# Ledger of designs, part 48: peptides against a protein of PDB entry 5VVV

Target 1, 276 residues: chain A of PDB entry 5VVV
Amino acid sequence: FLCGVVEGFYGRPWVMEQRKELFRRLQKWELNTYLYAPKDDYKHRMFWREMYSVEEAEQLMTLISAAREYEIEFIYAISPGLDITFSNPKEVSTLKRKLDQVSQFGCRSFALLFDDIDHNMCAADKEVFSSFAHAQVSITNEIYQYLGEPETFLFCPTEYCGTFCYPNVSQSPYLRTVGEKLLPGIEVLWTGPKVVSKEIPVESIEEVSKIIKRAPVIWDNIHANDYDQKRLFLGPYKGRSTELIPRLKGVLTNPNCEFEANYVAIHTLATWYKSN
Target 2, 276 residues: chain A of PDB entry 5VVV as posed
Amino acid sequence: FLCGVVEGFYGRPWVMEQRKELFRRLQKWELNTYLYAPKDDYKHRMFWREMYSVEEAEQLMTLISAAREYEIEFIYAISPGLDITFSNPKEVSTLKRKLDQVSQFGCRSFALLFDNIDHNMCAADKEVFSSFAHAQVSITNEIYQYLGEPETFLFCPTEYCGTFCYPNVSQSPYLRTVGEKLLPGIEVLWTGPKVVSKEIPVESIEEVSKIIKRAPVIWDNIHANDYDQKRLFLGPYKGRSTELIPRLKGVLTNPNCEFEANYVAIHTLATWYKSN

## One batch from the design tools (peptide; aimed at target 1 L82 D116 F164)

Design b2_p22_1_s4 (made by RFdiffusion4, then SolubleMPNN; from b2_p22_1, 12 letters changed)
Fold by OpenDDE base, seed 5:
Structure b2_p22_1_s4 (fold): chain B 276 residues (1-276), chain A 22 residues (1-22)
Amino acid sequence: as target 1 above (276 residues)
Amino acid sequence: ANPEEVARERAEKERELLKELE
């Protein structure tokens, strides 16, 4: 069971010292996972093709080493979906080289994120793939296999919540393709019925699990504030029955952008997790 | 979270609540 934090928000990323402090807190609270997915990290999303500099590499190596020191699984995410051409072998090769570099930093766990992108393929991809889901699954499977089928590999679908599913969760052709074609060792991220789910009913997890043919990892936006920087979500982790735990592969909270605001959010997630 | 999509979800919920009040 993956339990911890995803740094998955828009806005100013956390600094390396904050991330190291996070690892100390995660270990102390018996949480086990950090997903590196800061939307405004340029080489994560907008410039995903660009290799890390020597200086950036040293920072990431130090960060990954710190995660290991605190027994926190460091998952490196990349979000190529803004401008990748899935059918272009050069793009696939570029993605492979980027993840090879991160592997050299000592990273062993990875994620491909296709959240917050247009649900359209370019003309070249339409000639090769039957649907957007087929394109995403193809590259994801290829990368997963190329990396030697790492123990932890995550996929974030474009339809990552109930409100994004057309016509609905149980009938989504996109999610059906993901469920049928995504390799079984790849985990699927899900935010619940909504982008920001006030509640995540057990029945909603059973519904999505059926179509994706696996238990999801919750990307939990309950404490996310990147959509409204005038608000801080300081309340406890709530609206999730402990009955979800046996039905999930994990829970990763995407908390407030302000690192200092997240004590209650993360601590109460840990209490929730240990209460099962 | 996607700021635009969260704003859309909120607006949809408000519209639903207004319809329930009619």
Scores: peptide ipSAE 0.248, ipTM 0.775, DockQ to the pose 0.075
OpenDDE base, seeds 1, 2, 3, 4: peptide ipSAE 0.023, 0.027, 0.022, 0.028; ipTM 0.609, 0.624, 0.612, 0.656

Design b2_p22_2 (made by RFdiffusion4)
Pose (drawn by RFdiffusion4):
Structure b2_p22_2 (pose): chain A 276 residues (1-276), chain P 22 residues (1-22)
Amino acid sequence: as target 2 above (276 residues)
Amino acid sequence: FEWPTKENEEEWYKKKALEDAE
């Protein structure tokens, strides 16, 4: 069961030294996972086709090392959603070559994120693929195979919270396609009824497990501050029923950008991780 | 419901996040 932090916000990402202290903290409080997905580390999203330079690689390996040294599972995320051409094979291949490079840093766990992308396709894609959801699942599956079908592997859908489902959660062509076609070994990230959920009703998640055909993984935006300059969140982890742990594969908290302000955010997530 | 474009997807996100927070 996956529990911990996702560094998944817009803005100045954390540096290696902050992530070491993060791993030591996750262990002192018995959490198991860290998802690397900062939106403005350019090679994660903006220039996803680009390989890490020599010194960048030294940094990632030293990072994946301290993750094993503290036994925190490290999941590497990549976001091709902005401009990838799903049908073109050269494009599919560059993704593998990039995911290969990181596999050789010590990485076993991977994620493909597709949040916040223009919902339609290029002229070339609309031929080979029936719908937008078809294209993503095809590449997510093809990639899932290529890496030797890894232990943990996450998929973040374009429709990743209740508000964002067209027309509703239950009869959505995008969501319908995912639950049926996406492989049973691939996890699905979900964010609650809204992007920043005030509460996560047990009925809402049971409802979601209907179409996804899985217990989804929560990408929790409760303490995220990347959207309002004046705002910071030092409150407890709240509005999440303890009765949820049985019904979910995990909860990864997407916290404040200021690293040291995240003490309460992670500790309260940790105490609640107990109690179920 | 309106969707984001490549040129403003961050600003769109911040707007939606703020609306949800309020």

Design b2_p22_2_s1 (made by RFdiffusion4, then SolubleMPNN; from b2_p22_2, 8 letters changed)
Fold by OpenDDE base, seed 2:
Structure b2_p22_2_s1 (fold): chain B 276 residues (1-276), chain A 22 residues (1-22)
Amino acid sequence: as target 1 above (276 residues)
Amino acid sequence: MEFPTNEDWKEFYKKRALEDAE
């Protein structure tokens, strides 16, 4: 069971010292996972093709080593979906080289994210793939296998919550393709009924689990505040029954941008997890 | 092919998230 934090918000990413402090707190509270997915970290999303510099490499190596020191699983995410051409072998090779570099930093867990991108493929991709879902699954499976089928590999669908599913969760051709064709060793991220879900009912998890053919990992935006700088979410982790725990592969909270504001959010997630 | 920018999707996300949080 993966339980911890995803740094997945828009806005200024956390600095390295904050991330190291996070690892210390996660260990103290008996949580086990950190997902690196800061939207505005340039080489994660906007410039995913660019290799890390020597200086950036040193920082990431130090960060990954720190995670290991505190027994936190460090999952490196990349979001190529803004402008990748799935059918172009050069694009696929570029993605492989980028992840090879990160592997050299000591990273062993990875994620491919396709959230917040267009549902349509370019003309070249339409000639090769039957649908956008087929294109995403194809590259994800290839990368997963190329990396030697790491123990933890995550996939974030474009339809990552109920309100983004067409026509709905149970009848989505996109999610059906993901469920049927994504290799079984790859985990699927899910955000619940909405982008920001006040509640995640057990029935809603059973519904999505059926179509994706596996228990999801929750990317939880309950404490996310990147959408409104005037708001801080200082309340406890709530609206999630502990009955969800046996029905999930994990929960990763995407909390407030302000690192110092997240004590209650993360601590109460830990309490929730251990209460089962 | 011209793709929407990260800022475009950021604004889209913010709009949807704000609606959900209200």
Scores: peptide ipSAE 0.665, ipTM 0.942, DockQ to the pose 0.476
OpenDDE base, seeds 1, 3, 4, 5: peptide ipSAE 0.661, 0.647, 0.657, 0.650; ipTM 0.939, 0.932, 0.936, 0.934

Design b2_p22_2_s2 (made by RFdiffusion4, then SolubleMPNN; from b2_p22_2, 9 letters changed)
Fold by OpenDDE base, seed 1:
Structure b2_p22_2_s2 (fold): chain B 276 residues (1-276), chain A 22 residues (1-22)
Amino acid sequence: as target 1 above (276 residues)
Amino acid sequence: MEFPTNEDWKEFEKKRALEDAE
């Protein structure tokens, strides 16, 4: 069971010292996972093709080593979906080289994120793939196999919540393709019925699990505040029955942008997890 | 016209933030 934090918000990313402090807190609270997915890290999303510099590499190596020191699984995410051409072998090779570099930093767990992108494929991809889901699954499976089938590999669908599913969760052709064609060792991220789900009913998890043919990992935006800069979410982790735990592969909270505002959010997640 | 719930507003605000970040 993956339980911890995803740094997945829009806005100023946390600094390396904050991330190291996070790992210490995660270990102390008996959590086990950190997903590196800061939207405004240029080389994570907008400039995903660009290799890390020597200086950036040293920082990431130090960060990954720190995660290992605190027994926290470090998952490196990349979001190539803004402008990748799925059918172009050069693009696939570029993605492989980027993940090879991160592997050299000591990273062993990875994620491909296709959240917050347009559903439309380019003309070249439409000639090769029958749907957007087929294109995403193809590259994800290829990368997963290329990396030697890591123990932890995550996929974030473009339809990552109930309100983004067309026409709905149980009838989504996109999610059906993901469920049927995504290799079984790849985990699927999900935010619940909504992007920010006040509640995540057990029945909603059973519904999505059926179509994706696996238990999801919750990307939980309950404490996310990147969409409202005037608000801090300081309340406890709530609206999630402990009956969800045996029906999930994990829970990763995407908390407030302000690092120090997240004590209650993360601590109460830990309490929730340990209460099962 | 049903007034959007606080949850509907959060969803709308999140979508807007995503669009502004693209």
Scores: peptide ipSAE 0.032, ipTM 0.625, DockQ to the pose 0.091
OpenDDE base, seeds 2, 3, 4, 5: peptide ipSAE 0.030, 0.018, 0.021, 0.018; ipTM 0.616, 0.547, 0.587, 0.555; seeds 2, 3, 5 fail the geometry check

Design b2_p22_2_s3 (made by RFdiffusion4, then SolubleMPNN; from b2_p22_2, 6 letters changed)
Fold by OpenDDE base, seed 2:
Structure b2_p22_2_s3 (fold): chain B 276 residues (1-276), chain A 22 residues (1-22)
Amino acid sequence: as target 1 above (276 residues)
Amino acid sequence: MEFPTNENWKEFYKKKALEDAE
């Protein structure tokens, strides 16, 4: 069971010292996972093709080593979906080289994210793939196999919550393709009924699990505040029955942008997890 | 639901998240 934090918000990413402090807190609270997915980290998303510099490499190696020191699984995410051409072998090779570099930093867990992108393929990809889901699954499976089938590999769908599914969760051709064709060793991220889900009913998890053919990992935006800089979410982790725990592969909270505001959010997630 | 182009996704996300949080 993966339980911890996803740094998945828009805005200024956390600094390395904050991330190291996070690992210390996660260990103290008996949580086990950090997903690196900051939207505005340039080489994660907008410039995903760009290799890390020597200085950036040293920082990431140090960060990954710190995660290991605190027994936190460090999952490196990349979001190539803004401008990747799935059918172009050169693009696939570029993605492989980028992840090879990160592997050299000591990273062993990875994620490919296709959230918050245009739902339409480019003309070149339409000639090769039957749908956007087919294109995404193809590259994800290839990367997963190329990396030697790491123990933890995550996929974030474009339809990552109920309100983004067409026509709905149970009848989505996109999610059906993901469920049927994504290799079984790859985990699927899910956000719940909405982008920000006040409640995640057990029935909603059973519904999505059926179509994706596996228990999801929750990317939980309950404490996310990147959408409104005037708000801070200081309340507890709530609206999730502990009956969800045996039906999930994990929960990763995407909390407030302000690192110092997240004590209650993360601590109460830990209490929730240990209460089962 | 009609979804935006890549250039407008951040603002679209913010709008949807705000609606969901209210």
Scores: peptide ipSAE 0.700, ipTM 0.959, DockQ to the pose 0.893
OpenDDE base, seeds 1, 3, 4, 5: peptide ipSAE 0.676, 0.689, 0.639, 0.696; ipTM 0.955, 0.958, 0.901, 0.959

Design b2_p22_2_s4 (made by RFdiffusion4, then SolubleMPNN; from b2_p22_2, 11 letters changed)
Fold by OpenDDE base, seed 2:
Parts: sequence; C-alpha cells; structure tokens
Structure b2_p22_2_s4 (fold): chain B 276 residues (1-276), chain A 22 residues (1-22)
Amino acid sequence: as target 1 above (276 residues)
Amino acid sequence: MQFPTNENWKEFYKEVARKDAE
C-alpha cells in the first residue's frame, strides 16, 4: 500500500531542503511514498525532453539518496503529454534517455502522467493509433518494459476523475482501453469523483476499479490550494472511509503549496491509514 | 464538459478545482 505525498501542484516547487524534511516527517508518521510531479518544474513537464545538468543531477542524486535513508519510496514522474508525438520513434527514444538518466541517479520507481492535456491526438498519431488511450498505453507499456518492469510504475490517465470521463466512469472507452491494454504491473492513479473531491465513496472506487481492472492509487487533491492562492486548507484528511483502504493500492495526498501548512493534512492522513 | 487546448489547461484546472472546492 503506497501512502504519502505527491508533489503535484502548479506553482513554485518545493526546494530540496523542504523535500528532505518531508521525508523525515513521512518516516516519523510511518508513511512510505513520495511522488515527484511538480507541474512547474521545467524538466518534468514543459521541457521534459531536456536532460538534467551536472548541477541538477547532483541535487537529484542527493534527494533520492535522502529518500532511501528515510525508507521513503521515491517515484519520479514525467509528464510528456503537452507536446509528445507518440508515433515518433525519436520522441520515444528521447523519453527513454531521460528516464535512463534518472535511473542513474538511483531512482527505481517511475510514473508517466497524462493529466491536464488536450484530449485529442495530433494528425500524425491518428494515422498510427486508434485512440488517444491506445497511444498512451503503447508508450507506457514500452517504457515500463524498457526499464525492466520496475516494482512500482504509475500511470495517470487523462480522464483522472469522474467529471473528466466521457460519457461517464463505467462507460468510458478511454478507461476501458486503459484497463484492457495497460500491462497489469502498472498502477493507475485516480482522483475521485471530481478534481477536488470532498468525498470519495466506496462505491465510486468499486466503479472505477471495475473498468480499469485493478485497484487505483488515489491522487488526492483534498488539501490542494494551487488553484487559489488566497486559501489554505488546514483541516484534517476526511471524507474517505477507512473501508477504502482494502480497495486501494495507495493514497498520495497533493497538499498545500506552502510546505509549512501541511502538518495537519499529512499527519491526519497517516492516522487515517493506520486506523484500518 | 468542454476541454481546452494544452495552452489553457492550467487555468482550466484552476477554475474546475475552485468550483469543486466550494
């Protein structure tokens, strides 16, 4: 069961010292996972093709080593979906080289994210793939196998919550393709009924699990505040029955941008997890 | 729901998230 934090918000990413402090806190509270997915970290998303410099490499190696020191699983995510051409072998090779570099930093867990992108393929990809889901699954499976089928590999769908599913969760051709074609060893991220879900009912998890043919990992935006800089979410992790735990592969909270504001959010997630 | 192009997704996300949080 993966339980911890996803740094997945828009805005200024956390600095390395904050991330190291996070690992210390996660271990103290008996949580086990950190997903690196900061939207505005340039080489994660907008410039995903760009290799890390020598200086950046040293920083990431140090960070990954720190995660290991505190027994936190470090999952490196990349979001190539803004401008990747799935059918172009050169693009696939570029993605492989980028992840090879990160592997050299000591990273062993990875994620491919296709959230918050145009739901349509480019003309070139339409000539090769029958749907956007087929294109995404193809590259994800290939990367997963190329990396030697790591123990933890995550996929974030474009339809990552109920309101983004067409026509709905249970009847989505996109999610059906993901469920049927994505290799079984790859985990699927899910955000709940909405982008920000006040409640995640057990029935809603059963519904999505059926179509994706596996228990999801929750990317939880309950404490996310990147959409409104005037608000801080300081309340407890709530609206999630502990009955969800046996029905999930994990929960990763995407909390407030302000690192110092997240004590209650993360601590109460830990309490929730251990109360099962 | 009508979804935006790649260039507008950040703002679209913020709008949807803000409404969901109300």
Scores: peptide ipSAE 0.714, ipTM 0.958, DockQ to the pose 0.906
OpenDDE base, seeds 1, 3, 4, 5: peptide ipSAE 0.688, 0.661, 0.661, 0.659; ipTM 0.919, 0.911, 0.912, 0.912

Design b2_p22_3 (made by RFdiffusion4)
Pose (drawn by RFdiffusion4):
Structure b2_p22_3 (pose): chain A 276 residues (1-276), chain P 22 residues (1-22)
Amino acid sequence: as target 2 above (276 residues)
Amino acid sequence: SELTEKHEKAKEFYQEKAREDV
């Protein structure tokens, strides 16, 4: 069961030294996972096709090392959604070559994120693929095979919370396609009824497990402050029923951008991780 | 560039929806 932090916000990402202290904290409080997905680390999203330079690679390896030294599972995320051409094979291959490079840093766990992308496709894609959801699942699956079908592997759908489902959660062509076509070994990230969920009703998640055909992984935006300059969140982890742990694969908290402000955000996530 | 515009649009969209939720 996956529990911990996702560094998944817009803005100045954390530095290696802050992530080491993060791993030591996750262990002192018995959490198991860290998802690397900062939106503005350019090679994660904006220049996803680009390989890490020599010194960048030294940094990532030293990072994946301290993750094992503290036994925190490290999941690497990549976001091709902005401009990838799903049908073109050169494009599919560059993604593998990039995911290969990181596999050789010590990385076993991977994620493909597709949040916040223009919903329709290029002229070339609309031929080979029936729908937008078809294209993502095809590449997510193909990639899931190539890496030797890894232990943990996440998929973040374009429709990743209740508000964002067209027309509703239950009869959505995008969501329908995912639950049926996406492989049973691939996890699905979900964010609650809203992007920043005030509460996560047990009925809403049971409802979601309907169409996704899985217990989804929560990308929790409760303490995220990247959207309002004046705002910071030092409150407890709240509005999440303890009865949820049995029904979910995991909860990764997407916290405040200011690293040291995240003490309460992670500790309260940790206490609640106990009690179920 | 076009790619920068797409990125900024996606960021602004996210931030708008997050503000509405709060």

Design b2_p22_3_s1 (made by RFdiffusion4, then SolubleMPNN; from b2_p22_3, 11 letters changed)
Fold by OpenDDE base, seed 2:
Structure b2_p22_3_s1 (fold): chain B 276 residues (1-276), chain A 22 residues (1-22)
Amino acid sequence: as target 1 above (276 residues)
Amino acid sequence: SALEEKYEKSKEAYFKEALKDL
């Protein structure tokens, strides 16, 4: 069971010292996972093709080593979906080289994220792939196999919550393709009924699990505040029954952008996880 | 750039959906 934090917000990423402090807190609270997915890391999303510099490499190696010191699984995410051409073998090779570099830093767990992108494929991809889901699954399976089928590999769908599913969760052709074609060793991220889900009912997890043919990892935006810089979410982790735990592969909270605001959010997630 | 425009559109779309649930 993956339980911890995703740094998955828009806005200024946490500094390396904040991330190290996070790992110390996660260990202390018996949480086990950190997903590196800061949307404003240029080399994560906008410039996903760009290799890390020597200085950035040293920082990431130090960060990954710190995660290991605190027994935290460091998952490196990349979000190529803004401008990747899925049918172009040069794009696939560029993605492979980027993940090879991160593997050299000592990273062993990875994620491909297709959240917050246009559903339209380019003309070249439409000639090769029958749907957007087929294109995403193809590259995800190829990368997963290229990396030697790592123990933890995550996929974030473009339809990552109930409100993004067309026509709905149980009838989505996109999620059906993901469930049928994504390799079984790849985990699927899910956010619940909505982008910010006040509640995640057990029945909603049973519904999505049926179509994706696996238990999801929750990307939980309950404490996310990137969409409103004037709000801080200081309340407890709530609206999730502990009956979800045996029906999930994990829960990763995407909390407030302000690192110092997240004590209650993360501590109460840990209490929730231990209450099962 | 065209890439920056895609990034901003995606961010705005997420923000719009996140704000509906408050």
Scores: peptide ipSAE 0.685, ipTM 0.958, DockQ to the pose 0.945
OpenDDE base, seeds 1, 3, 4, 5: peptide ipSAE 0.667, 0.657, 0.670, 0.666; ipTM 0.955, 0.953, 0.956, 0.955

Design b2_p22_3_s2 (made by RFdiffusion4, then SolubleMPNN; from b2_p22_3, 11 letters changed)
Fold by OpenDDE base, seed 2:
Structure b2_p22_3_s2 (fold): chain B 276 residues (1-276), chain A 22 residues (1-22)
Amino acid sequence: as target 1 above (276 residues)
Amino acid sequence: SKLEELYKKAKEAYKKAALEDL
């Protein structure tokens, strides 16, 4: 069971010292996972093709080593979906080289994210792939296999919550294709009924699990505030029954942008997890 | 750039959706 934090917000990423402090807290609270997915890290999303510099490499190596020191699984995410051409072998090769570099930093767990992108394929991809889901699954499976089928590999769908599913969760052709074609060793991220789910009912997890043919990992936006800089979510982790735990592969909270605001959010997630 | 426009559009769409969920 993956339980911890996704740094998955828009806005200024946490500094390396904050991330190290997070690992100390995660270990202390018996949480086990950090997903590196800061949307405003240029080499994560906008400039996903760009290799890390020597200086950036040293920082990431140090960060990954710190995660290991605190027994925290460091999952490196990349979000190529803004402008990738899925059918272009050069794009696939570029993605491979980027993940090879991160593998050299000692990273062993990875995520490929297709959240917050346009649903339309380019003309070249439409000639090769029958749907957007087929394109995403194809590259995801290829990357997963290329990396030697790492123990932890995550996929974030474009339809990552109930409100983004067309026509709905149980009938989504996109999610059906993901469920049918995504390799079974790849975990699927899910946010619940909404982008910001006040509650995640058990039935909603059973519904999505059926179509994706696996238990999801929750990307939980309950404490996310990147959509409104005037709000801070200081309340406890709530609106998730502990009955979800045996029905999930994990829960990763995407908390407030302000690192210092997240003590209650993360601590209460840990309490929730240990209450099962 | 076109990429910055795509990024910005996606970010604003996310923010709008998140605010509608509250």
Scores: peptide ipSAE 0.716, ipTM 0.966, DockQ to the pose 0.970
OpenDDE base, seeds 1, 3, 4, 5: peptide ipSAE 0.679, 0.669, 0.679, 0.677; ipTM 0.957, 0.956, 0.957, 0.957

Design b2_p22_3_s3 (made by RFdiffusion4, then SolubleMPNN; from b2_p22_3, 11 letters changed)
Fold by OpenDDE base, seed 2:
Structure b2_p22_3_s3 (fold): chain B 276 residues (1-276), chain A 22 residues (1-22)
Amino acid sequence: as target 1 above (276 residues)
Amino acid sequence: SALEEKYEKSKAAYKEAALKDL
């Protein structure tokens, strides 16, 4: 069971010392996972093709080593979906080289994220792939196999919550293709009924699990504030039955942008996880 | 740039969706 934090918000990423402090807290609270997915990291999303500099490499190596020191699984995410051409072998090769570089930093767990992108394929991809889901699954499976089938590999769908599913969760052709064609060793991220789910009913997890043919990892936006930084979500982790735990592969909270605001959010997630 | 415009558009769409969920 993956339980911890995703740094998955828009806005200023956390500094390396905040991330190391997070790992100390995660270990102390018997949480086990950190997903590196900061939207405003240029080499994660907008400039995903760009290799890390020597200085950036040293910082990431130090961060990955710190995660290992605290027994935290460091998952490196990349979000190529803004401008990747899925049918272009050079794009696939560029993505492989980027993940090879991160593998050299000692990273062993990875994620491919297709959240917050346009669902329209370019003309070249439409000639090769039957749908956007087929294009995403093709590259995800190829990358997963290229990396030697790592123990933890995550996929974030473009339809990552109930409100983004067309026509709905159980009838989505996109999620059906993901469930049928994504390799079984790849985990699927899910946010619940909404982008910001006040509640995640058990029935909603059973519905999505059926179509994706696996238990999801929750990307939980209950404490996310990147959509309105005038708000701080200081309340406890709530609106999730402990009956979800046996039905999930994990829970990763995407909390407030302000690192110092997240003590209650993360501590109460840990209390929830241990209460089962 | 066209890439920055795509990024800002996707970020705006996410923010609008999240605000509708509140």
Scores: peptide ipSAE 0.721, ipTM 0.967, DockQ to the pose 0.934
OpenDDE base, seeds 1, 3, 4, 5: peptide ipSAE 0.700, 0.693, 0.698, 0.696; ipTM 0.961, 0.960, 0.961, 0.960; seed 3 fails the geometry check

Design b2_p22_3_s4 (made by RFdiffusion4, then SolubleMPNN; from b2_p22_3, 10 letters changed)
Fold by OpenDDE base, seed 2:
Structure b2_p22_3_s4 (fold): chain B 276 residues (1-276), chain A 22 residues (1-22)
Amino acid sequence: as target 1 above (276 residues)
Amino acid sequence: SELEEKYKKSKEKYKEAALKDL
């Protein structure tokens, strides 16, 4: 069971010292996972093709080593979906080289994210792939196999919550293709009924699990504030029954952008997890 | 750039959806 934090927000990423402090807190609270997915890391999303510099490499190696010191699984995410051409072997090779660099930093767990992108394929991809889901699954499976089938590999769908599913969760052709064609060793991220889900009913997890053919990892936006920086979510982790735990592969909270605001959010997630 | 505009549009789409869910 993956339980911890995703740094998955828009806005200023956390500094390396905040991330190291997070790992110390996660260990202390018996949480086990950190997903590196900051939207405003240029080399994570906008400039995903660009290799890390020597200085950035030293920082990431130090961060991954710190996660290991605190027994926290460090998952490196990349979001190539803004401008990747899925059918272009050069793009696939560029993605492989980027993940090889991160693997050299001592990273062993990875994620491919296709959140917050347009559902439109370019003309070249339409000639090769039957749908956008087929293109995403193809590259995800190829990368997973290329990396030697790592123990933890995550996929974030473009339809990552109920409100983004067309026509709905149980009838989505996109999620059906993901469930049928994504390799079984790849985990699927899910946000619940909404982008910001006040509640995640058990029945909603049973519905999505059926179509994706696996238990999801929750990317939980309950404490996310990157959509309105005038709000701070200081309340407890709530609106999730402990009956979800045996039906999930994990829960990763995407909390407030302000690192110092997240004590209650993360501590109460840990209390919730240990109450099962 | 075109890439910066794609990024902004994606961020705005997320923000609008999140605000509608509140």
Scores: peptide ipSAE 0.704, ipTM 0.964, DockQ to the pose 0.938
OpenDDE base, seeds 1, 3, 4, 5: peptide ipSAE 0.701, 0.685, 0.687, 0.679; ipTM 0.964, 0.958, 0.957, 0.956

